# Peptides against a protein of PDB entry 9GMZ, part 119

Target 1, 343 residues: chain A of PDB entry 9GMZ
Amino acid sequence: TGFPLELLTRPATERLAYFENYTVAHPRLKEVYEILMRTIAEPAGASFIFVYGASGVGKTTLRLRVEQKLTELALPKLESDRARVPVVGIEAIAPESRYFNWKEYYTRALITLEEPLIDHKFDYGVRGISRDNFGKINVESKVVAPALRRALENALIHRHPDVFFVDEAQHFGKVASGYKLQDQLDCLKSLANMTGILHCLLGTYELLTFRNLSGQLSRRSVDIHFRRYCADSPEDVQAFKSVLLTFQQHLPLAETPNLVDHWEYFYERTLGCIGTLKDWLKRVLSDALDREATTITLKDLQKRALSVAQCQKMFKEIQEGERQLSETEADVQNLRSALGLGA

## One batch from the design tools (peptide; made by RFdiffusion4, then SolubleMPNN)

Design b2_p15_8_s2 (from b2_p15_8, 8 letters changed)
Fold by OpenDDE base, seed 1:
Parts: sequence; C-alpha cells; structure tokens
Structure b2_p15_8_s2 (fold): chain B 343 residues (1-343), chain A 15 residues (1-15)
Amino acid sequence: as target 1 above (343 residues)
Amino acid sequence: MKELEELAKEFSLPL
C-alpha cells in the first residue's frame, strides 16, 4: 500500500497535492470522527459539540473529513431541496483587540453559507447585503453586527445545515473580561437556539475555559477530547510508528525514506500531534521535489523541524490542558462516587 | 515490523 507510482512521472505540484490531500486514518482520528458523526446524526437535544485538543493534533483534518462525508450523505436530498446546505464550516479569527469581531464572524459565516452555486436566492431582509453578478455575497461596510446576525439566523434557518462548524473557537475566549465572555457565550447560545442548528466548536485546550463559564451550555453540549499520542503509552507509540510507516509509503518519491527508524526524533518535534507531523513532512517533501531529490534524509527533516524552544512552549500548553482535563475527570469521578454511582 | 505493517495497512484505508 502506497502512493500511485505514476505520480513519479507527474509534476512536483501534483505530487505535493497528492500528499496534501492524503489523510492517515489513525486511531485517534477514527475514534473522534465516529463520535462526531454519531453526535451530528443524533444530537439528543444538544445545541453544541466541543472538540478540544492540542494545536496540530488534526482538528481541521477532522472537520474537513466530516464536512466531506456530510456532503456525500446529503447529495440525494440536495437534488430535491436546492436551498439546503448540508454543512457549513468557518474559522474564528483571533481578535486584534480585546473584543471579538462579531461583524467579521457573521460576514464570513454568511459568505460561506451563500456560495454562488445555490440557485435559491434568499432575501436576508437586510439592506446592504447583495449578490454580485457572479452570485457572490457582498456585505456593505455600513451593515452593523445586529443586522448581520439576523441575516445569518435567516440564512441558517433557510439553508438548514446538519451542523455549523467553528474552527479555532478558542478565539471566542480571548476577551479581557468575564462579563464579555459570558455575553459571547449567550450570543452563540442564542444563535443556536434561534436557528435550531447544531454548533460544533473546535479548538485548543483554551476552549475549556470558554466551555466551563456556562453551566447552561454544559447541559446542552457534547464534549469530544481529541488526544495526542503519548510516549508513555506502548499502544500510542505503536500507533505513532505506524503513522510514520504509512506516511513514508505515501511520500511520492523514487526511494521510500525510512521515517520509522527516526520515530523518537519525530515524536520529540511533534509531541505526538499528527497534524504537526503531516505539516512537517509536507514542507520537507516540497523541498525535496524542488531539488528533484530521490528521497528525504535526516538532514532534510532537521531543516524543517520545529525548534526545541517551540516544542517546549507547545508541550507546556499541552500539559496544562491535559492537567485541567484530568482534574475535571477526577472531579466527575469523585462526584459519581459521592452519589453512590459506581466508578 | 509486521505489526506496524498491519496497522499501516489499516491506517491507509479511507475514513
């Protein structure tokens, strides 16, 4: 099992695109994918899904694979309901100020819902929202955030996606005061309630701080922890080595590089995060293709590795997030034990 | 190696 050998005669751009589009179906990704797909199909009165994990664990890959699958499953229904969008996904922008830019959020969400290929033009009831001659949504600068919110609510109701994805959702929490953070939670809660659309927030462990501020959201949410691979687990080490073996077979190079023999170095520089690993290998593959190299060497890997200082910073952020979750899991277990519920 | 090769085959399957 490996890349199509015909790629060796193809342009560097096509060889790189193959690897970019390639996804290793590693255990943690499969597990979270199955939980997420099941939860979207049967939300059981949940209004939110929280997917949290380390930066570079693969949350964006998870989102894109779920978006693809939901689109494929919806195709037969989209023929009859041309107004329907099966799924919508946006990335939350880091606030440049102490305030989240809701106007930008609503604008991006509205643009994503209203792709030009949708024949059913909806009137948002908002002056300064129009479609150009290509069907692209244009939002005039004069349109205020409350009007954009109403337009988005109406668009979400009309398009009725099975889920609304927000990637990098920890950026909702990057606000200077607890009151403003509560107002943001209430804003998201109101959007989900007014539209009836399930919201999935994907983010780093900083998303936990945001999630924990609303006991009401906690009752209407499903939590999914996207864990990294841990070097203290033999099973996780075996899975990580197997991911390396899979990637080395799918690098479109004339000579298969031996990545597995360097697994400790890969682990040191990725912290068990498969997205970080893939992005590293993409950079190294691009460099190898630009040089018309037959293989990848350890020196090529070293040139594109994260620095030890970057890894140390990322590891501290991971350890703090994992600690907070472990404390929460222990608190739940203590509560269960105190209630006379078994372990 | 054999166990890794078996897992790598599973990881090569589509989601």
Scores: peptide ipSAE 0.209, ipTM 0.860, DockQ to the pose 0.907
Fold by OpenDDE base, seed 2:
Structure b2_p15_8_s2 (fold): chain B 343 residues (1-343), chain A 15 residues (1-15)
Amino acid sequence: as target 1 above (343 residues)
Amino acid sequence: MKELEELAKEFSLPL
């Protein structure tokens, strides 16, 4: 099924919004979604979930779909428990300084957890945290990071979300010393342990450093690899072509563009990352709608493509991440062999 | 083409 044909008579803003909100349920997204939903439902004593993969693979799309689903599943219970929040999701900010800003992190987490529409207003027990006339949380500049942490711990315990999401979580790792990264991991671990709330960190392959730095964190974590599609796999090529076919059917244009015939060019400029593909098509669709165009052409695609130099850089980052995972698998096999456990 | 169309229908389903 394609887009609703009625969209062709609708404003460009509504046509673009349709495509922005549209999600292709491609095999890798569906697989990771099912694993993530199951792990959230039955964490089996895990305190952390790590979702890692290439930039632009679709991790933010995964998060948003899980947040939506957890909210839908919680709605019947939220009528009886007005204090509960089903899920909380934030994006980690890259620090402008050499140090991660925990004060900003706790503030953003509190603001996101305490939606204005929640009827049951919690007292944080911290002076300088208030609500405005619209019920939005305000944190005064005088409130220190340890007080914000206690406020967040209390809010997480009281609101009891099924999961706490942190997107772009590789930004925790951007510290110049291994000691500072360990301290950050110990802070996150302590927050999860004190609240009993499952944390899901989504990010690039830089998250593998978090897995390796804490053997204690590793014992309480579930790892989920969100893979890209690989051109050396016939099944992955077929899935990637089917994603292109799905997107071309859901572009709200009068004439359906032929994206599938250009699959190699799409693969070259996305590296098999569906988020990168969607963002590219979104830019091209916006340009087409602004021109009142009936379709999109290869020339329109080329104008909004990533450069070869950008793709080469991204590909090196992917290869390094995929290599580190393969080394970990080999180390497990070597350990088993050394223990006299068969392969 | 038919196989891609079948897969595209599956990929068009909500999560």
Scores: peptide ipSAE 0.277, ipTM 0.882, DockQ to the pose 0.876
Fold by OpenDDE base, seed 4:
Structure b2_p15_8_s2 (fold): chain B 343 residues (1-343), chain A 15 residues (1-15)
Amino acid sequence: as target 1 above (343 residues)
Amino acid sequence: MKELEELAKEFSLPL
């Protein structure tokens, strides 16, 4: 089944919005979704979940689908507990300076946790944090990071989400020294411990540097690798072609474009990352709709493709991350063998 | 083709 054919008579904005909101339930996304949902339901004393994978693999799509599902599952309970938020998700901002901006992080987390639709007003106990008449949080410039942290701790305890998502979490690690990185991890660990809220950090393979620095986090964390599709695996190639066929059927155009015949070119310019593929197709669809085109051409694809130089850079970053994980798997096997545990 | 179409139908289902 493809897109609703009635979309062909709708405005370009509705046609684009359909494709933007469309999600392919591809095998890697489904696998990671099932693991993540199970881990959130039964944390088994974990305080952290790490979801790592290539840039553009689809981590933000995973987060949004889990947030939607947790919200749907919580709806019957939210009628009785109006203070509860089932899930909260933020994106960590890349620091403009050598230091992560904790003040900005806590402010964004508070604003996201305290959605305008929450009828139950909370007193943060912190001067310079207020709600306007529209329920929007205002944080005065005089409020310092330690006060914002206490406000967030109190808000997380009061709202009691099943999980707190932090997307692009590798940005906590952009501090120039191992000491500063440890301080960031200890800060996050302290926030999770003080609130009792499960934290899920989603990021690139740079997130592995965080995992390796804290032997204490190792006892209280679950790791989830969101893999890309690999061209050396026939099964992964078949899955990637099936994703192209699915997107081809869900592009709201009068003539279905043949994306599958160009699968190698799509693979070359996405590195098997479905998020990168979706974003590319979204840009190309927008250009086609702006021209009132009946279909997408190879020339339209080429116009919005990542450059070969961009793909080469991204591929080096992926290979380094995949190498580090493969070494870790081998180290576990070597450790088991050295302990006299069978391989 | 048939196998890709079967997989594409599965991938079109909601999560």
Scores: peptide ipSAE 0.298, ipTM 0.888, DockQ to the pose 0.900
Fold by OpenDDE base, seed 5:
Structure b2_p15_8_s2 (fold): chain B 343 residues (1-343), chain A 15 residues (1-15)
Amino acid sequence: as target 1 above (343 residues)
Amino acid sequence: MKELEELAKEFSLPL
């Protein structure tokens, strides 16, 4: 099973779009997807889900696939409940200042939740929030963050999504003081509690530091570790090679490139992160299509690879995150032993 | 190779 052969006669834009939209259902993605879907269906009183893992592991791909699936599953109910939105997903913006911009966050959340395609207009009860002639939300500059919060609370209650996704959620942690980070957690917790909407925060291992600051969140959150593939695991190496084989079959080129024979080089430059791999192959495919090339070569791969210095930096960030998780697992075992529960 | 091809077929399925 590979790409539709008819793509070879299609424009480069359509061939690239096919690969961009293509998702490999690799074991780590499938596992995390199943856990996430189950947790959304049966939150068991959880108010938060934390999905953490390396940059480029595939968290955004996971989010988009869950958003798609939740939308598909909700379609029969949306016919009867025209006010409902099945899922809402936003990306948290890196703060330009030492402080997280709550006004921008609430504005983006409202704009995403209140998309133009929603027939049922809602009054937010806030002066300076309106819809234009295209149904797009307009927020006047005079609207303050507490008013935007109330508008978002009302919108979330009215639209009742099964989950609210926040991608790149480690950006909540980028505040100048640990005290303000706790205030942000308490603010998010309050929003989830007041609306009754499950929040899913996706981010890097920096999200663990954010998660650990609130012992109260620990009782009402589910943690999901999205692991990379490790070269010291034969099973992980086999899965990674199979991902390369799948991608080479789904590159819309006249000649199937041999990616699998270069698996060590792919591993060296992706650290076992499939999102990083996909983005690399996308760049190489774009360059190949622009040249009307029949295939891709190792030289084409090398031109678009991350530098060794970039990989070394990413690897240090991964090792620190994996270390923090391993310490947490050891602390759980130590706690169980100290409680007399056995190891 | 055969095992990789079997896994690649599984990974080609929709989520």
Scores: peptide ipSAE 0.218, ipTM 0.865, DockQ to the pose 0.884

Design b2_p15_8_s3 (from b2_p15_8, 6 letters changed)
Fold by OpenDDE base, seed 2:
Structure b2_p15_8_s3 (fold): chain B 343 residues (1-343), chain A 15 residues (1-15)
Amino acid sequence: as target 1 above (343 residues)
Amino acid sequence: MAELQALAEQMSQPL
């Protein structure tokens, strides 16, 4: 078990691309993947899925693997239904202004739904939206957000994806003073209701504030907590060490580095977040390949590590998110006890 | 080590 040995004779770019594309199927990723795939297959009247967890826990990796799997499962049906798109995924951009740019959001969603390989031309019913000779959507600057919304609603109905993914969805919560975060929620809820398309919002623990503001979304949402590994859990420590062992076997270097013996240092600088770990190892691998190095040393790791100050900031953000979830679990238990449903 | 290797083999499988 390990990387293909033929990679050692390949260019540094191909060796780095192998590691970039490699995914460790760690227990928390597998658990969340199985829950998410099941929920997409059987929404049970849900209109939203919320996937929340620490920055760098692996939410983007989860999204990409689900998008790949939904595409693979849809291929036999796409031969008969050339209008169908199995899945659509976008990343929400942090607004440069104090306001979320809905025009940009709708434009990016339309561009993603209309991949150049889709032979079936769709009329959006909106003037100033066209396809070029390469199948790319062009949106004229004069097209207003309400028209782009109608175009997206029509495109989602016609293409009928199994799910619409929005990564970095905490950026919807960045509203200017005096604008209600509720209005952003009602906008997303209306889009899901008008299209009948399941929406999956992936984000940090800031997404909890967004979820808790709508008692109506709570009735039609499924929650998935993507947990980090915790150093106070022996099982989580063993899983984290096994992730390090898997990564060291999949680094395309002539000599296998010993990452496992440094597990405490890796934990200190990643807080148990596997995405943060992968990104760190990618930077260190790139530096090693550029030097034609045979292995990775502790000094190479230290050179690319996050600072203690960055880790302390990330840890405070994690502790606040984990606290809010623990309070919500206690509130559910108190409600059950008050209803005479035994604790 | 053996338990870590067994877990690593499970994690090496595609999702």
Scores: peptide ipSAE 0.356, ipTM 0.917, DockQ to the pose 0.873
Fold by OpenDDE base, seed 5:
Structure b2_p15_8_s3 (fold): chain B 343 residues (1-343), chain A 15 residues (1-15)
Amino acid sequence: as target 1 above (343 residues)
Amino acid sequence: MAELQALAEQMSQPL
């Protein structure tokens, strides 16, 4: 199946929006989606889910598709429970300082959880939190982080989402010392425990540092590795080529570009990360639409590719993350052997 | 090509 042919007569903005909203259900995304949906439905006493993988692997796409599905599944229950929010998702922001800004985090979480369209108004019991004439949450600058935390705890309990998503969660790890990282993890644990709400942290391989810092987290967390496609696997190469074929059929251009013939160049500049591939194709499509071009060429691709230096840096970060996971798998096997449980 | 097309058709379905 390809894009709706009627898009060829539509404005460039609609054509670009179609491609932006289009999601390829590639094997690794489907696998991680099914594991994540099952874990949210049956958390088995878990308080955390960690979804880790390369930058640009597609973690944000995964989050948005799970949020959409949880919302769809909750719609029949939302008619009877007007206070319920089925899911909440935020992006953690890189701190401008050496320290994570908890005040900003709690403020963003409250604003997202308490969207204006929610009919049932809730009092957070905190002075300096109000709603404007449009129902939007306003947080006065004088409100301190401990008060915002209590407001968020009360809001999460009252709205009872099936999961709370935090994208780019590696930004919690940006602290000046290992002690401060433990304090941040204990803050997150306490929020999950006080609310009874399952937290899903999505991020880079830097999230592995959180797994190692707390044996108590390991007992109450589920780990999900969102892998890239590897060029040394014939099956992964075939899947990656099929993703290129799917994208070329869904580019709203008059002439279908041949992306598959350039698969090695696409792999070189994406490292098997489908989010990086989609973002690249989006930039190239935008340039083609601005020129009223009928197709995209290798020259158009080259103009918007990541530099070799960017790819080398990203690849080094990926290799370090994949190495740490492989070492952990070997350590588990060594522990099993030492316990007499067999290989 | 036929195998790639079959995989692409599967990938074109909703999650």
Scores: peptide ipSAE 0.353, ipTM 0.917, DockQ to the pose 0.896
Fold by OpenDDE base, seed 4:
Structure b2_p15_8_s3 (fold): chain B 343 residues (1-343), chain A 15 residues (1-15)
Amino acid sequence: as target 1 above (343 residues)
Amino acid sequence: MAELQALAEQMSQPL
């Protein structure tokens, strides 16, 4: 089981595209995928799903695979309901200013929800939003954020996706001094409540700040922790080595590189984050293909590795997030004990 | 090695 050998005779662009599109179905990704798919199918009155984990753990890969699967499952129904979109996924942008740009968020959400393939002209109920003859949405500069919100609410109701994904959702937490993070959450709650659409927020451990801000969100949210692989767990080390073995078999090179023998160096520079590993291998593969190299060497890996200083910074951010979760688990046990429920 | 290969085969299958 490896890459198609015919790729060795193909252009570098096709070889790179194969690896870019390749996804290792590693244990943590499978687990989170199954939980997320089940929760979307049976939300049980939840309005929010929070998926949190380290930067580079693979949250965007998870989102894209769930979006693909929901689209595939919806295809038979889309023939009868041409107005429906099965899933919508956006990435929240880091604001250049200290304020989250709601106008840009609503505009991007509308553009993504109204794909060109949807033949139905939708009246957004807002002046200055139009669709051109190619099905592209145009939003005039004069359209204000409250009007864009109403247009998005109407579009979400009309298209009725099974879930609305927001990747990099920690960017909603970027509020200037004196604004309440709660006001951002109340905007999201109101959007979910007005549309009846399940929202899935994917992000870093900074999303844990949102989890605790509202006892009403906690009653209507499902939490999914996307864990990294830990070097102190023999099972996690074995899984991480198996991921390296899988990637080395799927690198479209004439000679299979031995990545597994360098597992400690890969772990040191990825912190057990498979997305970070994939992005690193992608950069190294691109450099190898540009040189018509037959394999990848340790020197090629070192050239594209994250610096030790970058890894140390990322590790501190991970440790703080993992600490906050462990404290929350202890608080649950303390609460159960205080309620007389036992451990 | 055999256990690692068996895990890699499971990881090579689509989600």
Scores: peptide ipSAE 0.353, ipTM 0.915, DockQ to the pose 0.905
Fold by OpenDDE base, seed 1:
Structure b2_p15_8_s3 (fold): chain B 343 residues (1-343), chain A 15 residues (1-15)
Amino acid sequence: as target 1 above (343 residues)
Amino acid sequence: MAELQALAEQMSQPL
């Protein structure tokens, strides 16, 4: 099944929005989605879920699809419990300094948790937190980080989300090394423990460094590796070609472009990361729609491709992350062997 | 091609 043919008569904005909102249910996304949904439903005393993988693998797409599904599943209960929020998702910001901005984090989390559509106003017990006439939270500049934390703790307890998502969570680790990084981890651990809310941290392989600093979090965390497709795996190559074929069928153009014949070039410039592929195709589709083009060409693809230098940098970051995971897997095998458990 | 098409049809389903 392809795109709705009626889109060919629609404005470029609607055609682009269709493709933007379209998600390929590719094998790795489906696998990680099922694991994540199951883990959220049955956390088994976990306080954290770590989802790590390459930049552009599709972690934000995964989060948004899980948020959508949790919202859909909660709808029947939300009619009776107007205070409940099924899920909260925020993006962690890269620190401008050697310190993570907790004040900004707590403010963003509160703003996201307390969307205007929630009829029941919660009193945070904190002076300088208010709602405007539209129900939007306003946080006065005088409100300090410890007060914002207490407000967020109270809001999370009152709203009882099934999970709290933090995207780009590697940014917690971009602080000064040593005790300060442990203090950030202990702060997150304290927030999860005080609220009883499951936290899901999504990030790059840099998140592993943050995860590995707390042997106590390892006992209270579930790990999910969101792998890219690898060109050395025939199965992964076949899956990647099938993703190209699926996108080819869902590009709202008059003439279906042949993406599959260029699979090696797509692989070279995406490193098997489907988010990177989708973003590339979105840029190329936008350019084609702006020109009223009937199709996309290899030249149109080349114009919007990542440079070889960008791909080489991204590939080094991926290889380092995959190496660290392979070392951890070897350590697990060594531990099993030392315990007299079969490999 | 037929196998790729079958996989693409599966991937075209919602999550």
Scores: peptide ipSAE 0.346, ipTM 0.915, DockQ to the pose 0.899

